Peptides against a protein of PDB entry 5GWM. Designs and how they scored, part 5

Target 1, 52 residues: chain A of PDB entry 5GWM
Amino acid sequence: DSAISKEDEERYQKLVTENEQLQRLITQKEEKIRVLRQRLVERGDAKGTELN

## One batch from the design tools (peptide; made by RFdiffusion4, then SolubleMPNN)

Design b2_p22_3_s4 (from b2_p22_3, 13 letters changed)
Fold by OpenDDE base, seed 1:
Structure b2_p22_3_s4 (fold): chain B 52 residues (1-52), chain A 22 residues (1-22)
Amino acid sequence: as target 1 above (52 residues)
Amino acid sequence: SEVRKELEELRQLRKKLEELKK
């Protein structure tokens, strides 16, 4: 049975976990950008240029 | 420019994610 080494499995699991964490961070950043853009629209004033 | 800063950080995270998927 060609089983992967324990070391390779541990490396793979670390990458999977890191990718899941990065995906959550991506979602959080996208939501933060959405909120910032919405606040800029709501202000409707010249401060929008600085907020960009 | 807080929106541009957050957008750049998002791009960096996506780049790292794609590198890890290879």
Scores: peptide ipSAE 0.034, ipTM 0.573, DockQ to the pose 0.531; fails the geometry check
Fold by OpenDDE base, seed 4:
Structure b2_p22_3_s4 (fold): chain B 52 residues (1-52), chain A 22 residues (1-22)
Amino acid sequence: as target 1 above (52 residues)
Amino acid sequence: SEVRKELEELRQLRKKLEELKK
């Protein structure tokens, strides 16, 4: 079986890890935005319009 | 090579994720 070089495997794994970290960060920010929007709706705050 | 293809796909995915993060 054609094994990839150790360097290629390390580069691949680094990119996988970075992409997973970015995805988690995006999800966390999206959840934070959701919670903030919900709080503004519950309060009837005019600032809800700034959040689109 | 398959390895180069996969690396490029991951680079493109990372680029898209960075754009969404902004």
Scores: peptide ipSAE 0.046, ipTM 0.605, DockQ to the pose 0.057
Fold by OpenDDE base, seed 2:
Structure b2_p22_3_s4 (fold): chain B 52 residues (1-52), chain A 22 residues (1-22)
Amino acid sequence: as target 1 above (52 residues)
Amino acid sequence: SEVRKELEELRQLRKKLEELKK
């Protein structure tokens, strides 16, 4: 059983945390885009119609 | 090393996420 070094564990945890942060940021932006698109559709704006 | 392989996979995932952020 090759024990994971402390340095490898620390690197792993840092990368996991960073990836989770990036994923949350992407999800937040995607949700904002969804809401904006929905508002354009509800208003009948030309951009909203084109996005349908 | 399995640990080194997993670390490289996470680095690649991070790179992909950064590209999607743009």
Scores: peptide ipSAE 0.047, ipTM 0.606, DockQ to the pose 0.057
Fold by OpenDDE base, seed 3:
Structure b2_p22_3_s4 (fold): chain B 52 residues (1-52), chain A 22 residues (1-22)
Amino acid sequence: as target 1 above (52 residues)
Amino acid sequence: SEVRKELEELRQLRKKLEELKK
């Protein structure tokens, strides 16, 4: 059995947590952009037409 | 070790996520 050291497990969990935090931040920004674009489309705003 | 390999993969993933954040 490949015994994982306690120190290696703690390092692993810290990196997992950090990566999850970064992923959540990216997802939140992407969702905010989506919502803003949708609101511009719904309003028929000229800015919506300029959005690629 | 297998654990050290997984730790390196996570470091690479973190780097990719930081790049996407920019």
Scores: peptide ipSAE 0.048, ipTM 0.610, DockQ to the pose 0.057

Design b2_p22_7_s3 (from b2_p22_7, 12 letters changed)
Fold by OpenDDE base, seed 5:
Structure b2_p22_7_s3 (fold): chain B 52 residues (1-52), chain A 22 residues (1-22)
Amino acid sequence: as target 1 above (52 residues)
Amino acid sequence: DEVKKLLEELRQLKEKLEELKK
């Protein structure tokens, strides 16, 4: 089995790190979207209950 | 192949991030 060169290993580790960072950023944005949607639902439900 | 896999995963993550910005 051909051992990965030091340069290839460093490149691999950079890609792993960048991938993990982007995954965290996506999760944070998805959570923010969820919270905003929930607030809109809560505001809509409050108006609906006042009309009943 | 493992480096190619990570490059593809990174591309997909960048694409998903751009979709969330729209």
Scores: peptide ipSAE 0.039, ipTM 0.564, DockQ to the pose 0.090
Fold by OpenDDE base, seed 2:
Structure b2_p22_7_s3 (fold): chain B 52 residues (1-52), chain A 22 residues (1-22)
Amino acid sequence: as target 1 above (52 residues)
Amino acid sequence: DEVKKLLEELRQLKEKLEELKK
């Protein structure tokens, strides 16, 4: 039973925290892209309906 | 092995984040 050193545990926790932060940032960017794409589609559809 | 796994996951997340900035 090699007890994980305190230094290894601290390093692990830092990596977990950084991973979670990066995942949140990615999710926020992906959501922003989704919203912008949706607005472009809605504007395109509005222009298409005006021509008919 | 678990620390190595997390380091690889962080590398992949950083790469994905840079791709989304383009």
Scores: peptide ipSAE 0.038, ipTM 0.563, DockQ to the pose 0.090
Fold by OpenDDE base, seed 4:
Structure b2_p22_7_s3 (fold): chain B 52 residues (1-52), chain A 22 residues (1-22)
Amino acid sequence: as target 1 above (52 residues)
Amino acid sequence: DEVKKLLEELRQLKEKLEELKK
């Protein structure tokens, strides 16, 4: 069992933390895009119903 | 190999983030 060095473990944990942060930012942006698209659909549907 | 894997995952996440900014 080759134990990784302390320096390699610290580097690994830093990369894990950065990945988790970036994933959260991506999820937040994807959710914002979803909400904006939904609002556009609702406005389109409202225009369609007002024209009828 | 785990460090290399995480570096690749970071690259992919950064690329995806830039795509979502466009």
Scores: peptide ipSAE 0.040, ipTM 0.567, DockQ to the pose 0.090
Fold by OpenDDE base, seed 1:
Structure b2_p22_7_s3 (fold): chain B 52 residues (1-52), chain A 22 residues (1-22)
Amino acid sequence: as target 1 above (52 residues)
Amino acid sequence: DEVKKLLEELRQLKEKLEELKK
């Protein structure tokens, strides 16, 4: 068992938390894009949308 | 571009997590 140092465990836990935060931010941005696209469709607007 | 950036950051973070699990 390669004993994970206390420092490596702390780094791992930090990265897990940051990953969860980034996943939430991605989901929020994707939902915002979805809503904007839906509004354009509802308006019959032919504006091209690009993913940022 | 914001979503692409976040996806890349998430990819890099997942890669670091997998490296630490070795």
Scores: peptide ipSAE 0.049, ipTM 0.570, DockQ to the pose 0.107; fails the geometry check

Design b2_p22_7_s4 (from b2_p22_7, 12 letters changed)
Fold by OpenDDE base, seed 3:
Structure b2_p22_7_s4 (fold): chain B 52 residues (1-52), chain A 22 residues (1-22)
Amino acid sequence: as target 1 above (52 residues)
Amino acid sequence: DEVREQVRELEQLRKKLEELKK
């Protein structure tokens, strides 16, 4: 196994952290879409939903 | 769509860095 530089490991950890933050944002938006769709079913309303 | 694309790009970069550790 080859060792990577400390700088490359720090870049990797930043990418992991940023990816986790973006994954949380996606999950929050998907949950909001789910809730809005459920409200549409319950009320017979029309609401627009978008996902980033 | 933009957030999902950013995640995919970061995952690709992460994969490349993990491959360099082997």
Scores: peptide ipSAE 0.055, ipTM 0.605, DockQ to the pose 0.064; fails the geometry check
Fold by OpenDDE base, seed 5:
Structure b2_p22_7_s4 (fold): chain B 52 residues (1-52), chain A 22 residues (1-22)
Amino acid sequence: as target 1 above (52 residues)
Amino acid sequence: DEVREQVRELEQLRKKLEELKK
């Protein structure tokens, strides 16, 4: 076990925050794709999708 | 896919920093 610098801890916290933001964005896009696909099915339509 | 890749990169960096905290 070793101590890290304050600068390394601050860098870590920035990465954690950015990761959480990106994870939320992915979840929002996936849910939106699900909803759109469901609406197309309900209309008798089909659509191909790609993930970002 | 781009957003997923960015998350993977940040998770790798996070993991490296967590290992340094040991």
Scores: peptide ipSAE 0.054, ipTM 0.605, DockQ to the pose 0.069; fails the geometry check
Fold by OpenDDE base, seed 1:
Structure b2_p22_7_s4 (fold): chain B 52 residues (1-52), chain A 22 residues (1-22)
Amino acid sequence: as target 1 above (52 residues)
Amino acid sequence: DEVREQVRELEQLRKKLEELKK
């Protein structure tokens, strides 16, 4: 194993944490969109959505 | 889409850093 700098390790851990947080946020947004679409279908309505 | 793009960028950077840890 090659030694990495402390700065690189700190950057790595930050990226891991941020990636996990963003993936959870994506899942939450996708579920919210699913629920909204389902409510529109149940009402006989149609609406467009945007994703981040 | 913005959040998905940020995740992809972080994953690419993470992959590069993981390769440096070997």
Scores: peptide ipSAE 0.057, ipTM 0.611, DockQ to the pose 0.066; fails the geometry check
Fold by OpenDDE base, seed 4:
Structure b2_p22_7_s4 (fold): chain B 52 residues (1-52), chain A 22 residues (1-22)
Amino acid sequence: as target 1 above (52 residues)
Amino acid sequence: DEVREQVRELEQLRKKLEELKK
């Protein structure tokens, strides 16, 4: 195993935190899209959606 | 799609940094 610098460890932890934040945002958006699609189906409406 | 791409990029960078710990 090679030692990493404190700066590299801080970069790693930043990427972990940003990844977790982005995963939460994806989950929230996907759930919101699911709910909106269900409401449109219940109303007899159709709308295209794109996931970010 | 942009957020998903950012996650993939961060996962790739995280993997590289994790490999540097070995």
Scores: peptide ipSAE 0.056, ipTM 0.606, DockQ to the pose 0.068; fails the geometry check

## One batch from the design tools (peptide; made by RFdiffusion4, then SolubleMPNN)

Design b2_p23_4_s1 (from b2_p23_4, 9 letters changed)
Fold by OpenDDE base, seed 1:
Structure b2_p23_4_s1 (fold): chain B 52 residues (1-52), chain A 23 residues (1-23)
Amino acid sequence: as target 1 above (52 residues)
Amino acid sequence: IEEELKELEELKRKLEEIKKQLE
């Protein structure tokens, strides 16, 4: 039985946890970018409506 | 926005490196 050492299992679990954390951070950054883009569009639209 | 995009790209690179280490 190729028993993975306890140390290798602990290293694997750390990498899995870090991957999940990075995926969450990516999602948060993508949402922040979406919100910032939306605010720029709304500001552009507001300036367009003031010119009309 | 450009700074947030750069940070996102860095996070994606780190995530891909971790995925490669799990293979």
Scores: peptide ipSAE 0.048, ipTM 0.620, DockQ to the pose 0.501
Fold by OpenDDE base, seed 2:
Structure b2_p23_4_s1 (fold): chain B 52 residues (1-52), chain A 23 residues (1-23)
Amino acid sequence: as target 1 above (52 residues)
Amino acid sequence: IEEELKELEELKRKLEEIKKQLE
């Protein structure tokens, strides 16, 4: 019975936790990019409407 | 367990590369 060592279980849990943190950070950066792009579009549209 | 650890290490590497591209 190859019982998982406590050290191997601890390494596994660290990798799982780190991957979840990285996924959250990626999502936050993608959302920030989306919001910045949307603000640029809204400012472009506002300038276009003022010139007409 | 060794294969599962290897898969998680590969996933971590991919996520770090994506994180770097979004910096």
Scores: peptide ipSAE 0.055, ipTM 0.607, DockQ to the pose 0.065
Fold by OpenDDE base, seed 4:
Structure b2_p23_4_s1 (fold): chain B 52 residues (1-52), chain A 23 residues (1-23)
Amino acid sequence: as target 1 above (52 residues)
Amino acid sequence: IEEELKELEELKRKLEEIKKQLE
């Protein structure tokens, strides 16, 4: 079994950390899209209630 | 471990593509 070099372990940890950062950024963008959609619904509902 | 590194590099590529679609 080839012992993992210290350099390979450091490369692995960098990739893991970067993937976790990218996943968090994606989740933040998805939440922003959700909030924007909710505000559009609320504005549509407000116009609907004013017309009623 | 070489296969695990390759899988993480592929996952990174997929996440970057998804990030670009959400920009």
Scores: peptide ipSAE 0.057, ipTM 0.613, DockQ to the pose 0.065
Fold by OpenDDE base, seed 5:
Structure b2_p23_4_s1 (fold): chain B 52 residues (1-52), chain A 23 residues (1-23)
Amino acid sequence: as target 1 above (52 residues)
Amino acid sequence: IEEELKELEELKRKLEEIKKQLE
């Protein structure tokens, strides 16, 4: 029965929220990369090296 | 794409640090 302090609970909830936000950003960036790679393949453009 | 990959790696690093703090 570890009584977590209110301060420790608030810190934990902030970290959980930040983790969820970062996971969403990762998913969005992975999808963006997938779409960009697919567009390069569809264009048959050997110039795909120009996408920084 | 290289810039987006770099940002993704930085986000993954931050995520792993947060997970470690929650353990």
Scores: peptide ipSAE 0.048, ipTM 0.620, DockQ to the pose 0.525

Design b2_p23_4_s4 (from b2_p23_4, 10 letters changed)
Fold by OpenDDE base, seed 3:
Structure b2_p23_4_s4 (fold): chain B 52 residues (1-52), chain A 23 residues (1-23)
Amino acid sequence: as target 1 above (52 residues)
Amino acid sequence: IEEELKELEELKKKLEEIQKQLA
């Protein structure tokens, strides 16, 4: 029966791990951006002037 | 915010490339 090799499975798992890592980083960045934007709204400031 | 937005877009680009390889 057809099956992938151990080496192919290891390559696949590395990609899965990287995918999960990137998803976590994206979520963290999106939350950081949300918080920064909320601070600007609360201050009544324009985006991109006082906060990077 | 502009720097964070740039980093976010770079991360999304990398994610897309990884997901292409997983498909």
Scores: peptide ipSAE 0.600, ipTM 0.912, DockQ to the pose 0.590; fails the geometry check
Fold by OpenDDE base, seed 4:
Structure b2_p23_4_s4 (fold): chain B 52 residues (1-52), chain A 23 residues (1-23)
Amino acid sequence: as target 1 above (52 residues)
Amino acid sequence: IEEELKELEELKKKLEEIQKQLA
């Protein structure tokens, strides 16, 4: 029978939580990049190296 | 933007590593 220990479950849940956190952070970062690029378009500017 | 792109790449790399451990 595949019974996992409490420690194994805790390790698994930590990975799940981190996976979800990283997915949220990636989405937020991609949105930030989108906004920055949109500002450049609105200003008629080329993608600048000075922007973060 | 370059710094944000770099940080994004690092996050994606970390995600890949976590997903490998979950598989």
Scores: peptide ipSAE 0.599, ipTM 0.911, DockQ to the pose 0.581; fails the geometry check
Fold by OpenDDE base, seed 5:
Structure b2_p23_4_s4 (fold): chain B 52 residues (1-52), chain A 23 residues (1-23)
Amino acid sequence: as target 1 above (52 residues)
Amino acid sequence: IEEELKELEELKKKLEEIQKQLA
């Protein structure tokens, strides 16, 4: 029968972990962008080229 | 915001690459 090596499983788990980390980072950055845009709106500034 | 958007796109690109490896 075919089986996955321990090395392959370790590689897979690293990818899974990185995938989860990236998903969190993306969510955090999207929220940050949302907040920055909202601040511009509240201040009456033009759309987001003034903030970083 | 432009820098944040640029970083966001980089993260999405990395995620795509990881997901290709997981598929």
Scores: peptide ipSAE 0.598, ipTM 0.911, DockQ to the pose 0.594; fails the geometry check
Fold by OpenDDE base, seed 2:
Parts: C-alpha cells; sequence; structure tokens
Structure b2_p23_4_s4 (fold): chain B 52 residues (1-52), chain A 23 residues (1-23)
C-alpha cells in the first residue's frame, strides 16, 4: 500500500504542464509556417526565399 | 521560414525529452 509523494506529484504536474505548453507552441509554430508557405504559393515564389 | 523551422525543431526536441520523462 504505497502512495506517491508530494514531491513526485509536483514534479509530475510540472512535466505535464510543460508538455502541454510545448504542444501549444508547436501547434502555433506549425500554423505560422503553414501561413508563410501559403503566401509563397500565392505569390508564386520559390520556397527557399529570403523569408526566414 | 528557415528560422521558424529551426525553432519548431527545437520545440519538438524539447517536447520529446519531456515526454520521455513522463513515460
Amino acid sequence: as target 1 above (52 residues)
Amino acid sequence: IEEELKELEELKKKLEEIQKQLA
């Protein structure tokens, strides 16, 4: 009959929170990249342009 | 786009590391 310590629970929750934050940031970044690529298509520009 | 792709790669790498700790 064992239970998780408060320290372990806090550590776990921090990891979960960070995981969620990173997932959101990744989604936002991917959307930004999608928009940039779409602009290149609309303009008929090459992909590897001066767009960073 | 290159800068954004670099940042995306860094974020994914960090996410993978966090997920390994959660597993």
Scores: peptide ipSAE 0.600, ipTM 0.912, DockQ to the pose 0.581; fails the geometry check

## One batch from the design tools (peptide; made by RFdiffusion4, then SolubleMPNN)

Design b2_p24_3_s3 (from b2_p24_3, 11 letters changed)
Fold by OpenDDE base, seed 5:
Structure b2_p24_3_s3 (fold): chain B 52 residues (1-52), chain A 24 residues (1-24)
Amino acid sequence: as target 1 above (52 residues)
Amino acid sequence: DIEKELKELEELKKKLEEIKKQLE
């Protein structure tokens, strides 16, 4: 097994950090979508799903 | 709007999957 270089380890850690940031951002977007859908249901706006 | 948020979410998922592939 070839040892990983220090430079490759630093690149890996950057990708891990970016992955965690993107996962948090995805979760925030999914929660926002859930809240928007819930507001459309509460308003009885059957056409709200066709609106941007 | 919901459509814009869904599009942005899908773009983020694509980036996340590409990062996961690079970590494999």
Scores: peptide ipSAE 0.036, ipTM 0.573, DockQ to the pose 0.537; fails the geometry check
Fold by OpenDDE base, seed 1:
Structure b2_p24_3_s3 (fold): chain B 52 residues (1-52), chain A 24 residues (1-24)
Amino acid sequence: as target 1 above (52 residues)
Amino acid sequence: DIEKELKELEELKKKLEEIKKQLE
């Protein structure tokens, strides 16, 4: 059973941390898109789903 | 504005998938 080296574990943890950061950013962008779409609906934009 | 946000989201998703691939 080759235990991973400390350096490989540190590399893995960096990638995990970056993944978590990117996931948070994705969630923030998705929420912002939701809010923007809602504002288009509230403005009576009949296109409602226009991606501009 | 929505198109710009979608593009940024797609770029982030791409990076996320690359990281997932590296963790396999």
Scores: peptide ipSAE 0.037, ipTM 0.573, DockQ to the pose 0.601
Fold by OpenDDE base, seed 2:
Structure b2_p24_3_s3 (fold): chain B 52 residues (1-52), chain A 24 residues (1-24)
Amino acid sequence: as target 1 above (52 residues)
Amino acid sequence: DIEKELKELEELKKKLEEIKKQLE
């Protein structure tokens, strides 16, 4: 039985954890961009409503 | 099998780092 070495398991766990951290960071950046874009739309709509 | 999984995760890490760099 080719038992996975303890070293290979630790390396695997580190890579999984790091990829999850990178995914969380990307999601946080994307959410920030979404919120900023929404605020720009809301500011544009507020100016448009005053002219009608 | 483990060597393939490790390689796939390293490739995924590289892609995520590139996406992270684009969002900096």
Scores: peptide ipSAE 0.043, ipTM 0.592, DockQ to the pose 0.058
Fold by OpenDDE base, seed 4:
Formats: C-alpha cells, structure tokens, sequence
Structure b2_p24_3_s3 (fold): chain B 52 residues (1-52), chain A 24 residues (1-24)
C-alpha cells in the first residue's frame, strides 16, 4: 500500500464529483423522458404508444 | 489499490458519458 500522492487524491476526488454530477444529469434526463412520454400518452399522440 | 480505483472511476465516467450521449 504505497502512500497516496496529493495529485492522486485530487484526481480521485475530481472523478468522484464528476461521476456524481453525470449520474444526476442522467437521472434528470430519464425523468424528462418519462414526463414527455406521459404527456404523449395523455394527448393521445401515437408517437408515445405501442403503435401495433 | 488506489491505481485500480482510479481506473475503475475512469471506466465509470466513460460509461456515464456514453449514457448521457445516448439520452441527448
């Protein structure tokens, strides 16, 4: 277990923070997609339903 | 192993960026 350099710790913290931000953005986009699909269903727009 | 953890986080970042791109 080599001592963690200051540079490696700073790199680790940046990657953790960025990944958390990306996860939040993905969740927000997924929720937006859900809301848009729900609006299409409510409007009877064929683009949001299984057009079989 | 800090080097292993950094590599795993970089791979996770890459996957998250790809998912983000697919949702654009």
Amino acid sequence: as target 1 above (52 residues)
Amino acid sequence: DIEKELKELEELKKKLEEIKKQLE
Scores: peptide ipSAE 0.045, ipTM 0.592, DockQ to the pose 0.062

Design b2_p24_3_s4 (from b2_p24_3, 11 letters changed)
Fold by OpenDDE base, seed 1:
Structure b2_p24_3_s4 (fold): chain B 52 residues (1-52), chain A 24 residues (1-24)
Amino acid sequence: as target 1 above (52 residues)
Amino acid sequence: DIKEELEEVEKLKEELEKIKAQLE
């Protein structure tokens, strides 16, 4: 029985947790981008709002 | 700053793919 070592299981769980955290961060940033784009559309000011 | 936020998203996506590859 190739028992995964406790250390390998802990490493795997860390990667799973980090993956979930990154997915949440991506979603949060994409939502922020959506809100910023929506504000630009609503303002009608095509003038030079730094798309920074 | 939409550009900065987009660059951050792309970095996060790249990191996510690296983690996914480690889980395979």
Scores: peptide ipSAE 0.100, ipTM 0.701, DockQ to the pose 0.518; fails the geometry check
Fold by OpenDDE base, seed 3:
Structure b2_p24_3_s4 (fold): chain B 52 residues (1-52), chain A 24 residues (1-24)
Amino acid sequence: as target 1 above (52 residues)
Amino acid sequence: DIKEELEEVEKLKEELEKIKAQLE
C-alpha cells in the first residue's frame, strides 16, 4: 500500500483547486460569448456580424 | 470581441488539459 506523502496531497489539492478555477473562468467566458452573440442577433445589424 | 474571448477560452482549455495530465 503506497503511502501518499503530505507533500503529494498538498500538490494534488493545489491542482484540484486550479482546475476548479479554470473551469469557472471558462464558464464565465462562454457565458460572455453567449451574451455577445445574442446582442448581435437582436440588433440584426450587418456591421455587428463581424464576430470580432 | 467574440474572437478574443474564444482565444482566451482555448488557452484556458489547454491549461486545464495540462492539469488533468498531471493528476493522472
Scores: peptide ipSAE 0.099, ipTM 0.699, DockQ to the pose 0.532; fails the geometry check
Fold by OpenDDE base, seed 5:
Structure b2_p24_3_s4 (fold): chain B 52 residues (1-52), chain A 24 residues (1-24)
Amino acid sequence: as target 1 above (52 residues)
Amino acid sequence: DIKEELEEVEKLKEELEKIKAQLE
């Protein structure tokens, strides 16, 4: 009943795909931050609080 | 390094929210 145009479906699918890609990148960077923080803790450096 | 990565994450989150708003 609801005729979605081919162009609208293609636009929607692009946005969905981009959203999924961005979510993966966020997860990867959050994991990188976790690893960096963990390494600072393991080194016992007072610099562990320096979020540089 | 961690600060820069956090700033990048926040930018990506902002972009993601813009895309989500377009999908609603």
Scores: peptide ipSAE 0.099, ipTM 0.699, DockQ to the pose 0.580; fails the geometry check
Fold by OpenDDE base, seed 2:
Structure b2_p24_3_s4 (fold): chain B 52 residues (1-52), chain A 24 residues (1-24)
Amino acid sequence: as target 1 above (52 residues)
Amino acid sequence: DIKEELEEVEKLKEELEKIKAQLE
C-alpha cells in the first residue's frame, strides 16, 4: 500500500498554491492591460506612450 | 507600459505551464 508521504503532500500543496497564485496574477495583469488599452481608445491615441 | 505588462504575463504563463507539467 503506497501511501503518499507527508513530505510529498506538502510539495504537491505548494505547487497547487503557486499555480493558483500565478493564475490570479495573470488575471490581474490582463485586466491592467485591458484598462490601459481602454484609456488609449478613449484618448484616441492608439500608438501613444502607454503602449510601451 | 502595455509591452512590459505583456512580457510579464508571458513569463507568468511560462511558469504556470512548468508547474502544470510537474503536477502531471
Scores: peptide ipSAE 0.097, ipTM 0.700, DockQ to the pose 0.469; fails the geometry check

Design b2_p24_6_s1 (from b2_p24_6, 13 letters changed)
Fold by OpenDDE base, seed 1:
Structure b2_p24_6_s1 (fold): chain B 52 residues (1-52), chain A 24 residues (1-24)
Amino acid sequence: as target 1 above (52 residues)
Amino acid sequence: SIEEEIKELEQLKEKLKELKEQLK
């Protein structure tokens, strides 16, 4: 059985950390999108309309 | 515009999802 090297484990942990960072960024963008959509509703603007 | 900002943010979100998928 091939054991995972310390180098491979370190590389994997870096990828896990980056994935968590990406997940946080996605959540932030989703929240911003939600807020902007709410502003469009409050203004009576249709989604996808170029009229602001 | 707000609509353009939403579009840009959605595009960025999609790119981040693609990068996340590449990490699997």
Scores: peptide ipSAE 0.043, ipTM 0.588, DockQ to the pose 0.411
Fold by OpenDDE base, seed 5:
Structure b2_p24_6_s1 (fold): chain B 52 residues (1-52), chain A 24 residues (1-24)
Amino acid sequence: as target 1 above (52 residues)
Amino acid sequence: SIEEEIKELEQLKEKLKELKEQLK
């Protein structure tokens, strides 16, 4: 087994942390899109029931 | 190896940035 340098370990940990942060931001955007689509459906249903 | 793992994480980071941009 080759020894891991301190610089490589620090770089690895930074990349892990950044990727986790980016994944959380993507999940938040996907959830926001889901909520907005649901609100559009609810408004469409309300308008449809008023016309009928 | 740690070098290979760093390379894989760098590729993943670029993919996540692209996905983030598509969701703006």
Scores: peptide ipSAE 0.053, ipTM 0.622, DockQ to the pose 0.060
Fold by OpenDDE base, seed 2:
Structure b2_p24_6_s1 (fold): chain B 52 residues (1-52), chain A 24 residues (1-24)
Amino acid sequence: as target 1 above (52 residues)
Amino acid sequence: SIEEEIKELEQLKEKLKELKEQLK
């Protein structure tokens, strides 16, 4: 029976946790980029509507 | 096996680090 060592289990759990944290950080950065782009569009639209 | 799963997670970790770097 290939008993998973305690060391292998701890390593696995650390990698899972770190990958989840990295994914959350990527999502947060992507959302920030989206919000900034939306603000640029809204500012451009406001200038366009004032000239018409 | 647990060794294969650890290797796959390490590869995923490197990909996520690369994506994180691109978003700096």
Scores: peptide ipSAE 0.050, ipTM 0.619, DockQ to the pose 0.059
Fold by OpenDDE base, seed 4:
Structure b2_p24_6_s1 (fold): chain B 52 residues (1-52), chain A 24 residues (1-24)
Amino acid sequence: as target 1 above (52 residues)
Amino acid sequence: SIEEEIKELEQLKEKLKELKEQLK
């Protein structure tokens, strides 16, 4: 295998780090959405149980 | 190769940016 350029390695590491950061931000937003949806379900279920 | 991996990561970066925008 040919040796990689130092510039290519630095570019690769930057892209890996940035993608990991973006993935963490997405996961945080998805978790927030999940929690909010769960609260809506719980409120709906609470109203349903009160009506039953 | 590192060149191919860089290309794949650039494509992934764009997908992650799109997903980030959709989750705003």
Scores: peptide ipSAE 0.054, ipTM 0.624, DockQ to the pose 0.061

